Peptides against a protein of PDB entry 2N1D. Designs and how they scored, part 87

Target 1, 169 residues: chain A of PDB entry 2N1D
Amino acid sequence: EVKVKIPEELKPWLVDDWDLITRQKQLFYLPAKKNVDSILEDYANYKKSRGNTDNKEYAVNEVVAGIKEYFNVMLGTQLLYKFERPQYAEILADHPDAPMSQVYGAPHLLRLFVRIGAMLAYTPLDEKSLALLLNYLHDFLKYLAKNSATLFSASDYEVAPPEYHRKAV

## One batch from the design tools (peptide; made by RFdiffusion4, then SolubleMPNN)

Design b1_p19_7_s4 (from b1_p19_7, 9 letters changed)
Fold by OpenDDE base, seed 2:
Structure b1_p19_7_s4 (fold): chain B 169 residues (1-169), chain A 19 residues (1-19)
Amino acid sequence: as target 1 above (169 residues)
Amino acid sequence: LDKIKELTEKIIKVLEKAE
């Protein structure tokens, strides 16, 4: 199994996120004030400002593009709790062609890294290549941890209205 | 899964060249 290490700083947030949705019956406010696209853009710019070779800059951009695509592919089927499904359906109905990376934010992006490891396990990769990819993913996660104070907040969630409760699990 | 595999392989090729 491919293990993607989540920074210890972010593990408590995953629990809080789960609690807000599943136990407290809250929803992350959509569209996100800071969406996945914006987060990835900030990361890319951050890496650029740190001074990298052209090749490494290109690699970072590719990883950013990859993470975005991973997210857009997996959000609807892998990253949502049952309680969030009516909200997702509403988003799809209103914006059928919009990538979810423009709608969702940091909490759902973090959930990706909880799930992506299992998906990567089914991809035939040599040990060296896998380690290389994981290094970049871990670097991004480190960035999320560094900026966790601005990216993760319970104030971005709201109690779902009674109408939503009637149609949600 | 197929899409994930495809994306991953694409990324790996780029990362290897960056080494």
Scores: peptide ipSAE 0.603, ipTM 0.944, DockQ to the pose 0.736
Fold by OpenDDE base, seed 1:
Structure b1_p19_7_s4 (fold): chain B 169 residues (1-169), chain A 19 residues (1-19)
Amino acid sequence: as target 1 above (169 residues)
Amino acid sequence: LDKIKELTEKIIKVLEKAE
């Protein structure tokens, strides 16, 4: 398995996210106030402002596009807890043609990096190429950690209503 | 998995040229 290192600052959030949903039976409010698309856009602009070469800018843009597509491919099948399934079904019914990167936010995006390593292991990459990709992914994770105070908050969750519980059980 | 593989290979090609 390919190891994607999650910053230590963000590991407690993964625990809180899990607890909010699985133990406290809360749901992340959707659509997100700040969706995955906007987070990735902010990151790209952040990298651009640091004076990168054209080639480096192209690389960042490609990584951003890749992360977005990774997320959209994996969200529904890999990143949701069972309690979130009814909510996801409602989102699909209401927004059938919208990519999930426009609906979900930072917590679910972070979950991607917990799962993506196993998927990357199936890609026949040499060690140097894999390390190169991981460097960019880790750089993005560092960005998330730097902005964690504004991206991750328990206030973005709310207790699921009684009617949701009836549908979930 | 096939989609992830395809995406990854595309990204790698760009990253290698950037280095």
Scores: peptide ipSAE 0.597, ipTM 0.944, DockQ to the pose 0.727
Fold by OpenDDE base, seed 5:
Parts: structure tokens; sequence; C-alpha cells
Structure b1_p19_7_s4 (fold): chain B 169 residues (1-169), chain A 19 residues (1-19)
């Protein structure tokens, strides 16, 4: 398995996120006030402002595009708790052609990095290439940790209504 | 898995050029 290290600062949030959804029966407010697309754009601009070379800037943009696609591919099948399934179904019904990176936000994006390692294990990569990719992914995670106060908040969740509970497994 | 593999390979090619 490919190990993607989550910054220690963000690990407690994963627990809080799980607790809010599964135990407190809350839902992340959708569409997100700050969606995945916006977060990735901010990261790209942040990297650009650091004075990187043109080729490094292009690499960051490619990683951003890749993370976006990873998220859009995996959100519906890999990143949701069972309690969130009815909400996802409603989103799909209302916005069938919208990429989920325009709907969901930081908490679900962080969940991607918990799961992506197992998926990458099925891609034949040499040690050098894998390390290179992981360096960029870890750099992005470091960015999330740096901005965690604004990206991760329990106030972005709310108690699901009784009608929703009847739909949820 | 196939899509993830394809995306990853594409990213790797770009990253290698940047090094």
Amino acid sequence: as target 1 above (169 residues)
Amino acid sequence: LDKIKELTEKIIKVLEKAE
C-alpha cells in the first residue's frame, strides 16, 4: 500500500468530521461555501506567489488538476459515510452534470487523502516517481493544515431533519 | 481504478519533466 501521511494537525479533524456525521447525525452544508475547486485554485495561486519556476508552476497546476479529478472520481463511491448517501443522491438529482468538486468542500477533500493511497497502489510506479508524486500531495496537505482554521469548522455542519433520518440507513 | 491509474500516469510524466 502507498502511504499518504496526513499532517498531525488534521488528524483530529478527521475524527470530528466522522463524529459529526455518524454520531451526531449532522450533514455538511451543501453546496459548500468554499468548494474543492476554490481551495485548489487558492493553493495554485499561493504556490505561484512563492516565486516558483515556470516548470514548477506547471507541475503544481497539473497536480491541482489531478487532485480535482481524483476527487470527482472517488467522492461518490469511496469518500462518503453511509449517512451521507441520501444527501449525495439529492445532489446528483438536482445537479447531474456538476462535478462534485464544485459542490463539496474541505472535509470531503481531506477524506480523499485517507483513501487515495490504496488506489495508487494499483498503479505501477517506480520508487522515484511515487516519491515525487507523494511530495506534491504532501505539500498540498501541508497547505490544508496551514489554513485549517478557515477550512475546517463544525459550524459548516447542521443537524439533519427528521425527514432525512427516514431516508438514511 | 483505471481512471485513477490513467490520471496518475499523466501527472507523473509532468512531474518528471519539472525535476
Scores: peptide ipSAE 0.595, ipTM 0.943, DockQ to the pose 0.732
Fold by OpenDDE base, seed 4:
Structure b1_p19_7_s4 (fold): chain B 169 residues (1-169), chain A 19 residues (1-19)
Amino acid sequence: as target 1 above (169 residues)
Amino acid sequence: LDKIKELTEKIIKVLEKAE
C-alpha cells in the first residue's frame, strides 16, 4: 500500500468527521457552502501567486484536475459512510448531472486522501514517479491543514431528521 | 480502479516534465 501522509493537524478532524456521522448521526450539509471545486480553485490560485514557473504551474493545474477526478470517481463508492448513503442517493436524484465535486466539501475531500493510497498501489509507478506524485499530494494536504480553521467545522454538520434515520443503515 | 490508474499515469507524465 502507498502511504499518503495526512498532516497531524488534520488527523483529529478525520476522527471528528467519523464521529459526527457514525456516532452522532449527523450529516454534512449539502450542497456544501464551499465545494471541492472551489477549494481546488483556491489552491491553484494560491500556488500561482507563489511565483511558480510555467511548468510548475502547469503541473499544479494537472494535479488539481486529477484530484477533482479522483474525488468524482471515488466519492460514491469509496468515501461515504453507510449512514451517508441515503443522502447521496437523494443528491443523485436531485442533481443527476452534477459532479460530486460541486456538491461535497472539504471533509469528504480529505477522506479521499485516506483512501487514495491503496488505489495508487495498483498503478505501476517507479519509486521516483510515486514520490513525485506524493510530493504534490502532500503539498495540497499541507494547504488544507494551513486553512483547516475555515475548511473544517462541526457547524457544517446537522442532526439528521427522524425520517432520515428510518432510511439509513 | 482503472480510471484512477489512467488518471495517475496522466498526472505523472505532466509532473515529470515539470522537473
Scores: peptide ipSAE 0.597, ipTM 0.943, DockQ to the pose 0.721

Design b1_p19_8_s1 (from b1_p19_8, 8 letters changed)
Fold by OpenDDE base, seed 4:
Order: structure tokens, then C-alpha cells, then sequence
Structure b1_p19_8_s1 (fold): chain B 169 residues (1-169), chain A 19 residues (1-19)
């Protein structure tokens, strides 16, 4: 399995996220105030502002596009807790053609990096290629950690109503 | 799908790394 290292600063948030959903029966407010697309765009702009070469900028853009696609592919099947399934179903009904990167936000994006390693293992990459990809992914994770105070907040969650609990079983 | 996507990304990253 491909190991994607999550910054230590973000690991507590993963626990909090899990607790909010699974134990406290809360839901992340959707559509997200700051969706995955926006986060990725901010990252790209951040990297651009650092004075990178054109090639580095192009590379970052490809990584952003890739992360977005990864997220959109994996959100529904890999990134949701059981309690979140009814919410996802509602989102699909209300936004059938919208990519989930426009609906979900930072917490779910972070979950991607917990699960993506196993998926990347299906791709036969040489060590050099894998390292290259991982370096960019880790760089993005560092960005998330740096901006964790603004990206991750329990206030973005809300208690699910009783009728939702019946659906979630 | 993930495999093809990953290959594509890596190819592009390698391209820009070499230049």
C-alpha cells in the first residue's frame, strides 16, 4: 500500500470529524461554505504567489486537477461515514450533475488523503514516479495544515434532525 | 479510473519536472 503521511497537526481533526459525525450525529453543512474547488484554487494561487517557475505552476495545476478528480471519484464510495449516506443521497438528488468538489469541503477533502493511498497502489508506478506524486500531495497537505484554523471548524457541522436519524439507521 | 488518472498526472508531472 502507498503511504500518504497526514501532518500531525491534522490528525486530531480527523478524530474530531469522526466524532462529530459518528458519535454526536452531526452533519457537515452542505453545500460547503468553502468547497473543495475553492480550497484547491486557493492552494494553486498560493503556490503561484510564491514565485514558482512556469513548470512548477503547471505541475501544481495538474495536481489540483488530479486531486479534484480523485475527490469526485472517491467521495461517494470511499469517503463517507454511514451516517452521512442519506445526506449524500439528498445531494445527488438536488445536484445530480454537480461535481462533489463543488458541494463538499475541507473535512471530506482531508479524508481523501486517508484513503487515497490504497487506491494509488493499484497503479503500477516506479519508485521515482510515485515519490514525485507523493511530494506534491504532501505539499498540499502541508498547505491544509497551515490553514487548518480557517479550513476546519466544528461550527461547520450541525446536529442532524430527528427525521434524518430515521433515515440513517 | 483512478489508475488512468494517476498515470496521466504522473506523466504530466514528469514532463514538467524534466523541463
Amino acid sequence: as target 1 above (169 residues)
Amino acid sequence: MIEELTKKIVELLEKYEEE
Scores: peptide ipSAE 0.549, ipTM 0.923, DockQ to the pose 0.791
Fold by OpenDDE base, seed 1:
Structure b1_p19_8_s1 (fold): chain B 169 residues (1-169), chain A 19 residues (1-19)
Amino acid sequence: as target 1 above (169 residues)
Amino acid sequence: MIEELTKKIVELLEKYEEE
């Protein structure tokens, strides 16, 4: 399996995210105040402001586009807890043509990197290619860790109403 | 789909790495 290293600073948040939803029966407020698209855009702009070469800037843009596509493909089938399924169904009904990267935010984006390693293992990459991809993914994760105080907050969650509990498993 | 996407990303990253 391909190992994607989650920064130690973000691991406690993964636990809190899990606890808020599965144990405290809360839901992340949707649509997100800061969605995945905006987070990725901020990252790209951040990298651009650091004075990178044109080629590195192009590479970052491709990584951003790739992460967005990964997220949109995997969100519904791989990244949701059981308690979140009714909420996802409501989102699909209300916004059938909207990419999930425009609806969900930082917590779900972080969950992607917990699962992406297993998916990347399906693609037979040589060591150099894999290292190259992982370097860019890790760089993005470092950015999330650096901005974790503003990207991750329990205040972005809310207690699910009683009628929601009847829908949830 | 993930496999195809991964191949595309890697191809482009390698392109820009070589230039």
Scores: peptide ipSAE 0.566, ipTM 0.927, DockQ to the pose 0.791
Fold by OpenDDE base, seed 3:
Structure b1_p19_8_s1 (fold): chain B 169 residues (1-169), chain A 19 residues (1-19)
Amino acid sequence: as target 1 above (169 residues)
Amino acid sequence: MIEELTKKIVELLEKYEEE
């Protein structure tokens, strides 16, 4: 298994996220006020503003594109709690062609990094290549941690209505 | 698709790392 280290600052949020959904029966408000695309764009711009070389900028752009693709591939099958399935179905029905990176936000993006390690393990990368990829992923996670106060909030969740509970088996 | 995506990303990252 590929170990993707989640910053300590974000681990409590993962617990809160899980609690909000699974125990408190709340849902993240969709479409997200700040979606995954926006977060990734902000990250790219942040890295750009740090005076990186063109090649480093190119690399960051590829990482952003990659994370986006990872998210869009994995959201529906890997990142949702059972309680969130009806909401996801509604999103698909209302926006069948929209990438989920334009719908979901920071909490689900963070969940990606909890799951992505297992998925990356399917790719036979040598140690150097894996380290290179992980370095960029960890750099992005550090960015999320740095901006956690603005990216993660329980106020972005809402209590699911009774009719939703009936949908969620 | 994750495997192919990962290979692509790594390939590009290695390219830019070497330059």
Scores: peptide ipSAE 0.589, ipTM 0.932, DockQ to the pose 0.794
Fold by OpenDDE base, seed 5:
Structure b1_p19_8_s1 (fold): chain B 169 residues (1-169), chain A 19 residues (1-19)
Amino acid sequence: as target 1 above (169 residues)
Amino acid sequence: MIEELTKKIVELLEKYEEE
């Protein structure tokens, strides 16, 4: 398995996220106030403002596009807790043509990086190529860590209504 | 899907790294 290192600053959030949903029976408010698309756009703009070379900027854009695609592919099948399934079904019904990167936000995006390593293992990459990709992914994760105070908050969750509990069997 | 996507991303990253 490909090891994607999650910054230590973000690991406690993964626990809180799990606790909010699984134990406290809360749901992340959807559509997200700041969706994955916006987060990725902010990251790209941040990298651009750092005065990087054009080639590095192009590379960042490709990484952003890739992360977005990874998220959209994996959200429904890999990133949701069981309790979130009814909510996801409602989202699909209400937004059938919208990519999930426009609906979900930072917590679910972070979950991607917990799972993506196993998926990347299916691609036979040499050490240099893998390191190159991981460097960019880790750079993005570092960005999330730096902005964690504004991206991750328990206030973005709400207690699921009784009717939802009946559906979440 | 992920495999093909990853290959494409890596290819592009390598391109820009070499330039």
Scores: peptide ipSAE 0.561, ipTM 0.925, DockQ to the pose 0.793

Design b1_p19_8_s2 (from b1_p19_8, 10 letters changed)
Fold by OpenDDE base, seed 1:
Structure b1_p19_8_s2 (fold): chain B 169 residues (1-169), chain A 19 residues (1-19)
Amino acid sequence: as target 1 above (169 residues)
Amino acid sequence: KIEELLKKIVELLEKYEKE
């Protein structure tokens, strides 16, 4: 299996995220105040401001587009805890044509990178190609870590109402 | 498929790095 290293600064957040949802029975506030689309856009703009060449800028844009698509495919089936399923159903009803990258935020985006390693293992890539992709993915994760104070907060969660508890196991 | 998407990304990244 391919190992995607999560920055040490973000590992505690993954635990907190899991605890907030599964133990404390809270839900991430949706739609997100800062959605995945905006996070990726900010990253791309950040990289652009660093004086990269056109080719590297194009590469960053492709990585951003790929992460977005990957997120939109994986969110509903792979990234949600069981307790979040009723909320997701409500989101689909309220926003049937909106990609989930416009609804969900940083915590769910980070969960994606917990899964990507296994997906890469099933992707026929040589060592050099894999290293190239991993470098860009790790660079993005580093960006998330640097901006973790504004992207990850327990205040973005709220206690689910009693009606929700009746819908969720 | 996600695997194909990842392959496509790598292909493009390699293209840009070689230029």
Scores: peptide ipSAE 0.323, ipTM 0.858, DockQ to the pose 0.633
Fold by OpenDDE base, seed 2:
Structure b1_p19_8_s2 (fold): chain B 169 residues (1-169), chain A 19 residues (1-19)
Amino acid sequence: as target 1 above (169 residues)
Amino acid sequence: KIEELLKKIVELLEKYEKE
């Protein structure tokens, strides 16, 4: 298995996120105040402001585009806890054509990187290619860690109403 | 699909690294 290292600063958040949803029966407020599209845009602009070469800027843009597409494909089937399924169904019913990167935010984006390692294990890449991709992914994760105070907060969650509990496990 | 997406990203990254 290919291991994508989650920054130590963000590991406790993954536990808190899980606890808020599964144990405390809370839901992340949707649509997100800061959605995945916005986070990725901020990252790209951050990298641009650091004076990278044109080629590095192009590469970052491709990584951003790839993460976005990966998120949009994986969110509905792989990134949600069971308790979140009714909420997702409601989002799909109300906005069937909206990409989930415009609806969900940082917590769900971070969950993506918990799953990507398994996907990379089935991707035929040589060692150098894999290292190259991992470097960019880790760089993005480092960015999330640096901005964790503004991206991850329990205040973005709220207790699900009683009627929701009847629809969810 | 995801595997193909990841491969595509790598191909593009390699392209820019070589230039």
Scores: peptide ipSAE 0.327, ipTM 0.860, DockQ to the pose 0.621
Fold by OpenDDE base, seed 4:
Parts: C-alpha cells; sequence; structure tokens
Structure b1_p19_8_s2 (fold): chain B 169 residues (1-169), chain A 19 residues (1-19)
C-alpha cells in the first residue's frame, strides 16, 4: 500500500473530527466558513508568494485542481461518516449543482488524504512518478499543518438538532 | 476515474519538472 504521511500535528485532529461526529453527534457547520476552494486558493497563493519558478507554479495549480476534483468526486461516497449522510442529502437537495468543494471545509478535505493512499496503490505509476506526486501531496498537507490552528476547530461543529437525530439513525 | 485523474496529475507534474 502507498503510504501518504499525515503530519503528526494533524493526526489528533482526525481523531477529534471522528469523535465530534460519531460520538458527540455533532455536524460540521455547512456551508463552511472557509470552504475547500478557498483553502486551495490560499495554498496556491502561498506557493506563488514563495518565489517559485513558472513551472513550479503551474505544477501547484495542477495539484490544486486535481485535489479539488478528487474531493468533489469522493466526498459524497467515500468521505462521510454515516451520521453525516442526512446533512449531505439536504445539501444536495438544496444545491444539486454546487461542487462540494464550495460547501465543505478543511476537516473533510483532510479525510481525503486518508483515502488517497489506497487509490494510489491501484494507479499504474512508477516509483519516480509516485514519489513526485507524493511530494506535492505532502507539501500541501504540510501547509494544512502550518495553518491547522485556523483551519481545524471544534467550534466549527454544532450539536445536531433533535429532528436530525430522528432521520440520521 | 480517480486513478485516471491521479495519472493525469502525475503526467503534468513530470512535464513541468523536466522543463
Amino acid sequence: as target 1 above (169 residues)
Amino acid sequence: KIEELLKKIVELLEKYEKE
């Protein structure tokens, strides 16, 4: 299996995210105050400000676009806990054509990288190509870790209302 | 679809890496 290293600073958040939803029966507030599109845009701008070459800037843009597309494909089917399904259904009903990268935020984006390793295992890439992709993915994860204080907060979650519990389980 | 997407990303990354 391809190992995508999650920064140690973010590993506790994955546990907290899981706990908030599955144990405490809370939901991430939607639409996100800072959605995935915004996070990726900030990352791209951050990389641009570092004085990278044009080619590296192009590469970052492609990574951003790829992560966005990957997220939009995976969110509804792979990234949600069971308790979040009714919320997702409501979002789809209200905004059927909206990309989920405009609705969800950092916690769900981070979940994507927990799953990507398995997907890479089935992608026919040589070692050099795989390493190259992993380097960019890890660079983005490092960015998330650096900004974890602002991107990940339990205050972005709220207790689900009683009517939600009735339709959730 | 995901595998294809990842492959395309790699191809583009390799292109920019070589230039």
Scores: peptide ipSAE 0.315, ipTM 0.855, DockQ to the pose 0.623
Fold by OpenDDE base, seed 5:
Structure b1_p19_8_s2 (fold): chain B 169 residues (1-169), chain A 19 residues (1-19)
Amino acid sequence: as target 1 above (169 residues)
Amino acid sequence: KIEELLKKIVELLEKYEKE
């Protein structure tokens, strides 16, 4: 398996996220106050402000576009805990044509990078190509870690109402 | 689907890395 290193600063959030949903029966507030699209846009603008070359800017834009598409494909089938399924169904009913990158936020985006390593293992890439991709992915993860105080918070979750519990069982 | 997407990203990254 290809190892995508999650920054140590973000690993506790993965645990807290799991605990809030699975144990405490809470839900991430949707639509997110800061959605995946916004996070990726901020990252791209951040990279641009650092004085990168045009080619590096183009590369970052492609990575952002790729992460967005990857998230939109994977969210519904791979990134949700069982308790979140009714919420997802409600989102689909209310926003049938909206990409999930406009609805969900940082916690679910981070879950994507827990899964990407296994997917890369089935992608025929030479060592140099894989390293190149991983460098950009790790760079983005470092950005998330740097901004973790504003992107990840338990206050973005709330206890699911009794009506929801009846749907989730 | 995901594998193809990742391949496309790599191809573009390699293009910009060479230039």
Scores: peptide ipSAE 0.324, ipTM 0.859, DockQ to the pose 0.636

Design b1_p19_8_s3 (from b1_p19_8, 10 letters changed)
Fold by OpenDDE base, seed 1:
Structure b1_p19_8_s3 (fold): chain B 169 residues (1-169), chain A 19 residues (1-19)
Amino acid sequence: as target 1 above (169 residues)
Amino acid sequence: SIEELLQRIVSLLKKYEEE
């Protein structure tokens, strides 16, 4: 198995996120105030502002595009807790053609990196290639940790209404 | 597939690192 190291600053958030949804029966407010697309765009601009070469800028753009696509594929099937499924169904009904990267935000994006390690294990990459990709992924995670105060907040969650509880198992 | 996507990204990254 390939280990993707989550920054220590973000590990408590994963626990809080789980607690808010599964134990407190809250839902992340959708559409996100700051969606995945926006977060990735900010990251790319952040890297650009640091005076990287053109090649490095292109590399970051490819990583951003890859993360976005990976998120959009994985969100509905792999990243949601059971309690969140009715909410997801409502989103699909209202916006059937919208990519989930335009709807969901930082908490769900972070969940992606909990799963990516297993996916990388099934990808036929040599050690050097894997290390290269991991370096970029870890760099992005470091960015999330640096901006965690603005990206992760319990105030972005709300208590699910009674009618939601009735349709949620 | 996700595996193919990741392989593509790695290939591009290697190209950029070598230039």
Scores: peptide ipSAE 0.246, ipTM 0.812, DockQ to the pose 0.697
Fold by OpenDDE base, seed 2:
Structure b1_p19_8_s3 (fold): chain B 169 residues (1-169), chain A 19 residues (1-19)
Amino acid sequence: as target 1 above (169 residues)
Amino acid sequence: SIEELLQRIVSLLKKYEEE
């Protein structure tokens, strides 16, 4: 199995995220105040400001685009806890043409990287290619960890109303 | 597919690294 290393700073958040949703029956407030598109854009701009060459900038842009597409494909089918399904259905009904990267935020984006390792395991990549991709993914995760104070907060969640509980679980 | 997407990304990354 290909292991995508989650920074130690973010591992506790994954637990908190799970706890907020599954145990405390809270929901991440949607649409996110800081959505995935914005996070990826900030990352790309951050990398650009570090004085990278044009080719490295192009590479970062491709990684960003890939993460975005991957997120949009995976969110609805792989990244949601059962309790979040009614909320997702409501989002689809109200905004059928909106990419989920414009709706969801950092917590769900982080969940993507818990799943990507399994996908890479079934992707025929040579050792060098895999290492190259992993380096970029880890670099992005490092960025998330560095900005975790502003990207991950329990205050972005709220207790689901009683009527929601009847729809869920 | 996601696998195809990942391979495409890798292909592009390799291209940019070589240039």
Scores: peptide ipSAE 0.262, ipTM 0.823, DockQ to the pose 0.635
Fold by OpenDDE base, seed 5:
Structure b1_p19_8_s3 (fold): chain B 169 residues (1-169), chain A 19 residues (1-19)
Amino acid sequence: as target 1 above (169 residues)
Amino acid sequence: SIEELLQRIVSLLKKYEEE
């Protein structure tokens, strides 16, 4: 299996995220204050500000676009815990035409990278191509780690009301 | 599919890295 290395700074957050939702029965506040679209845009702008060549800028933009599309495809079916399903249904009803990258934020985006390794394992890529893609993915993850203090916070979650509990189980 | 998406990204990345 292809291993996508999650920065050590972010590994504890994955556990906290799971705990907040599954055990503490909290929900991430939606729509996110900082949605996936904004995070990816900030990353692209960050890379641009580093004085990269035009070709490198194009490459980053393609990676960003790919991550966004991947997220929008995977969110509803692969990235949600069972407890989050009623919330997702409500979001779809309230925002039927909005991509989920405009609704959800960093915690759910990070969950994507826990899953992407398995997808890469079944993608026919040569070693050099795989390494190239992994370099960009790891670079993005490094960016998330660098900005983790502003992107990941338990204060972005809230206790679900009793009515929600009846829907979730 | 996700696999096709990833392959497309790689193809583009190769193009930009080689130029």
Scores: peptide ipSAE 0.262, ipTM 0.821, DockQ to the pose 0.681
Fold by OpenDDE base, seed 4:
Order: structure tokens, then C-alpha cells, then sequence
Structure b1_p19_8_s3 (fold): chain B 169 residues (1-169), chain A 19 residues (1-19)
């Protein structure tokens, strides 16, 4: 397995996210106040403000686009806990053409990086290419860690109503 | 596929790193 290192600052959040949904039966409020698209846009702008070269700016844009596309593909099938499935079904019914990167937020985006390591293991990349990709992924994760206070909050979750519990059975 | 997507990203990244 290819190891994608999650910053130590974000590891407790993964536990909290799991606990809020699976144990406390809460749901992340959708549509997200700050969706994946906006988070990625902020990251790209942050990188631009650091005085990077044009090539590095282009690279960041490609990473952002790739993460977005990867998220949109993976969200519905790989990133949701069982308790979140009815919520996802409702989102699809109400917004069938909307990309999930416009609906979901930071917690679900972070879950993507828990899964990406396994996907990279099946990707035929040489050592140098893998290291390059990992560097950009880790850089983005570092950005999430730096902004964790504003991106990750239990207040973005709410107790699921009784009607939802019946659907989640 | 996800593998193809990741490989495409890597290819583009390598292009920009070499320039």
C-alpha cells in the first residue's frame, strides 16, 4: 500500500467525523456552507499568493482539478458511511446533475485521502512520479491542517430527524 | 478510471516540473 500521510492534527478529526455520524447518528449539513469546490479554489489562490512560478501554478491547478474529479467519482461509492446513504440518495434525487464537490465539504474531502493510497497502489507509477504526486497531495493536506479550525467543526453536523432513522434501517 | 486519472495528473505534473 502507498502511504498517504495524514497530518497528525487532522487524525483526531477523522475519529470525530466517524463518531458524529456512526455513533451519534448525526449528518453533515448539506449543501455544505463551504463546499469542496470552494476549498480547492482557496487552496489554489493560497498557492498563487506564495509567489510560485507559472509552472508551479499550473501544477497546482492540475492537482486541484484532479482532486475535484477524483472526489466526484469516489464520493457516492467509497466515501460515505452507511448512515449517510439515505442523505446521498436524497441529494441525487433533488440535484441529479450537480457534482458532489458542490454539495459536500471538508470532512468528506478528507476521507478521500484515506482511500487514495490504496488507489495509488494499483496505479503503474515509477518511484519518481509517485513521489511527485505524493508531495502535492501532502502539500494540500498540510493546507487543510493549517486551516482545520475553520474547515472542520462539529457544528456543521446536526442530529438526524426520526424520519431519517427509519430510512437508514 | 481513477487509475487513469491519477496517471494523467502525474503526467501533467512531470511536464511542468521539467519546464
Amino acid sequence: as target 1 above (169 residues)
Amino acid sequence: SIEELLQRIVSLLKKYEEE
Scores: peptide ipSAE 0.252, ipTM 0.814, DockQ to the pose 0.624

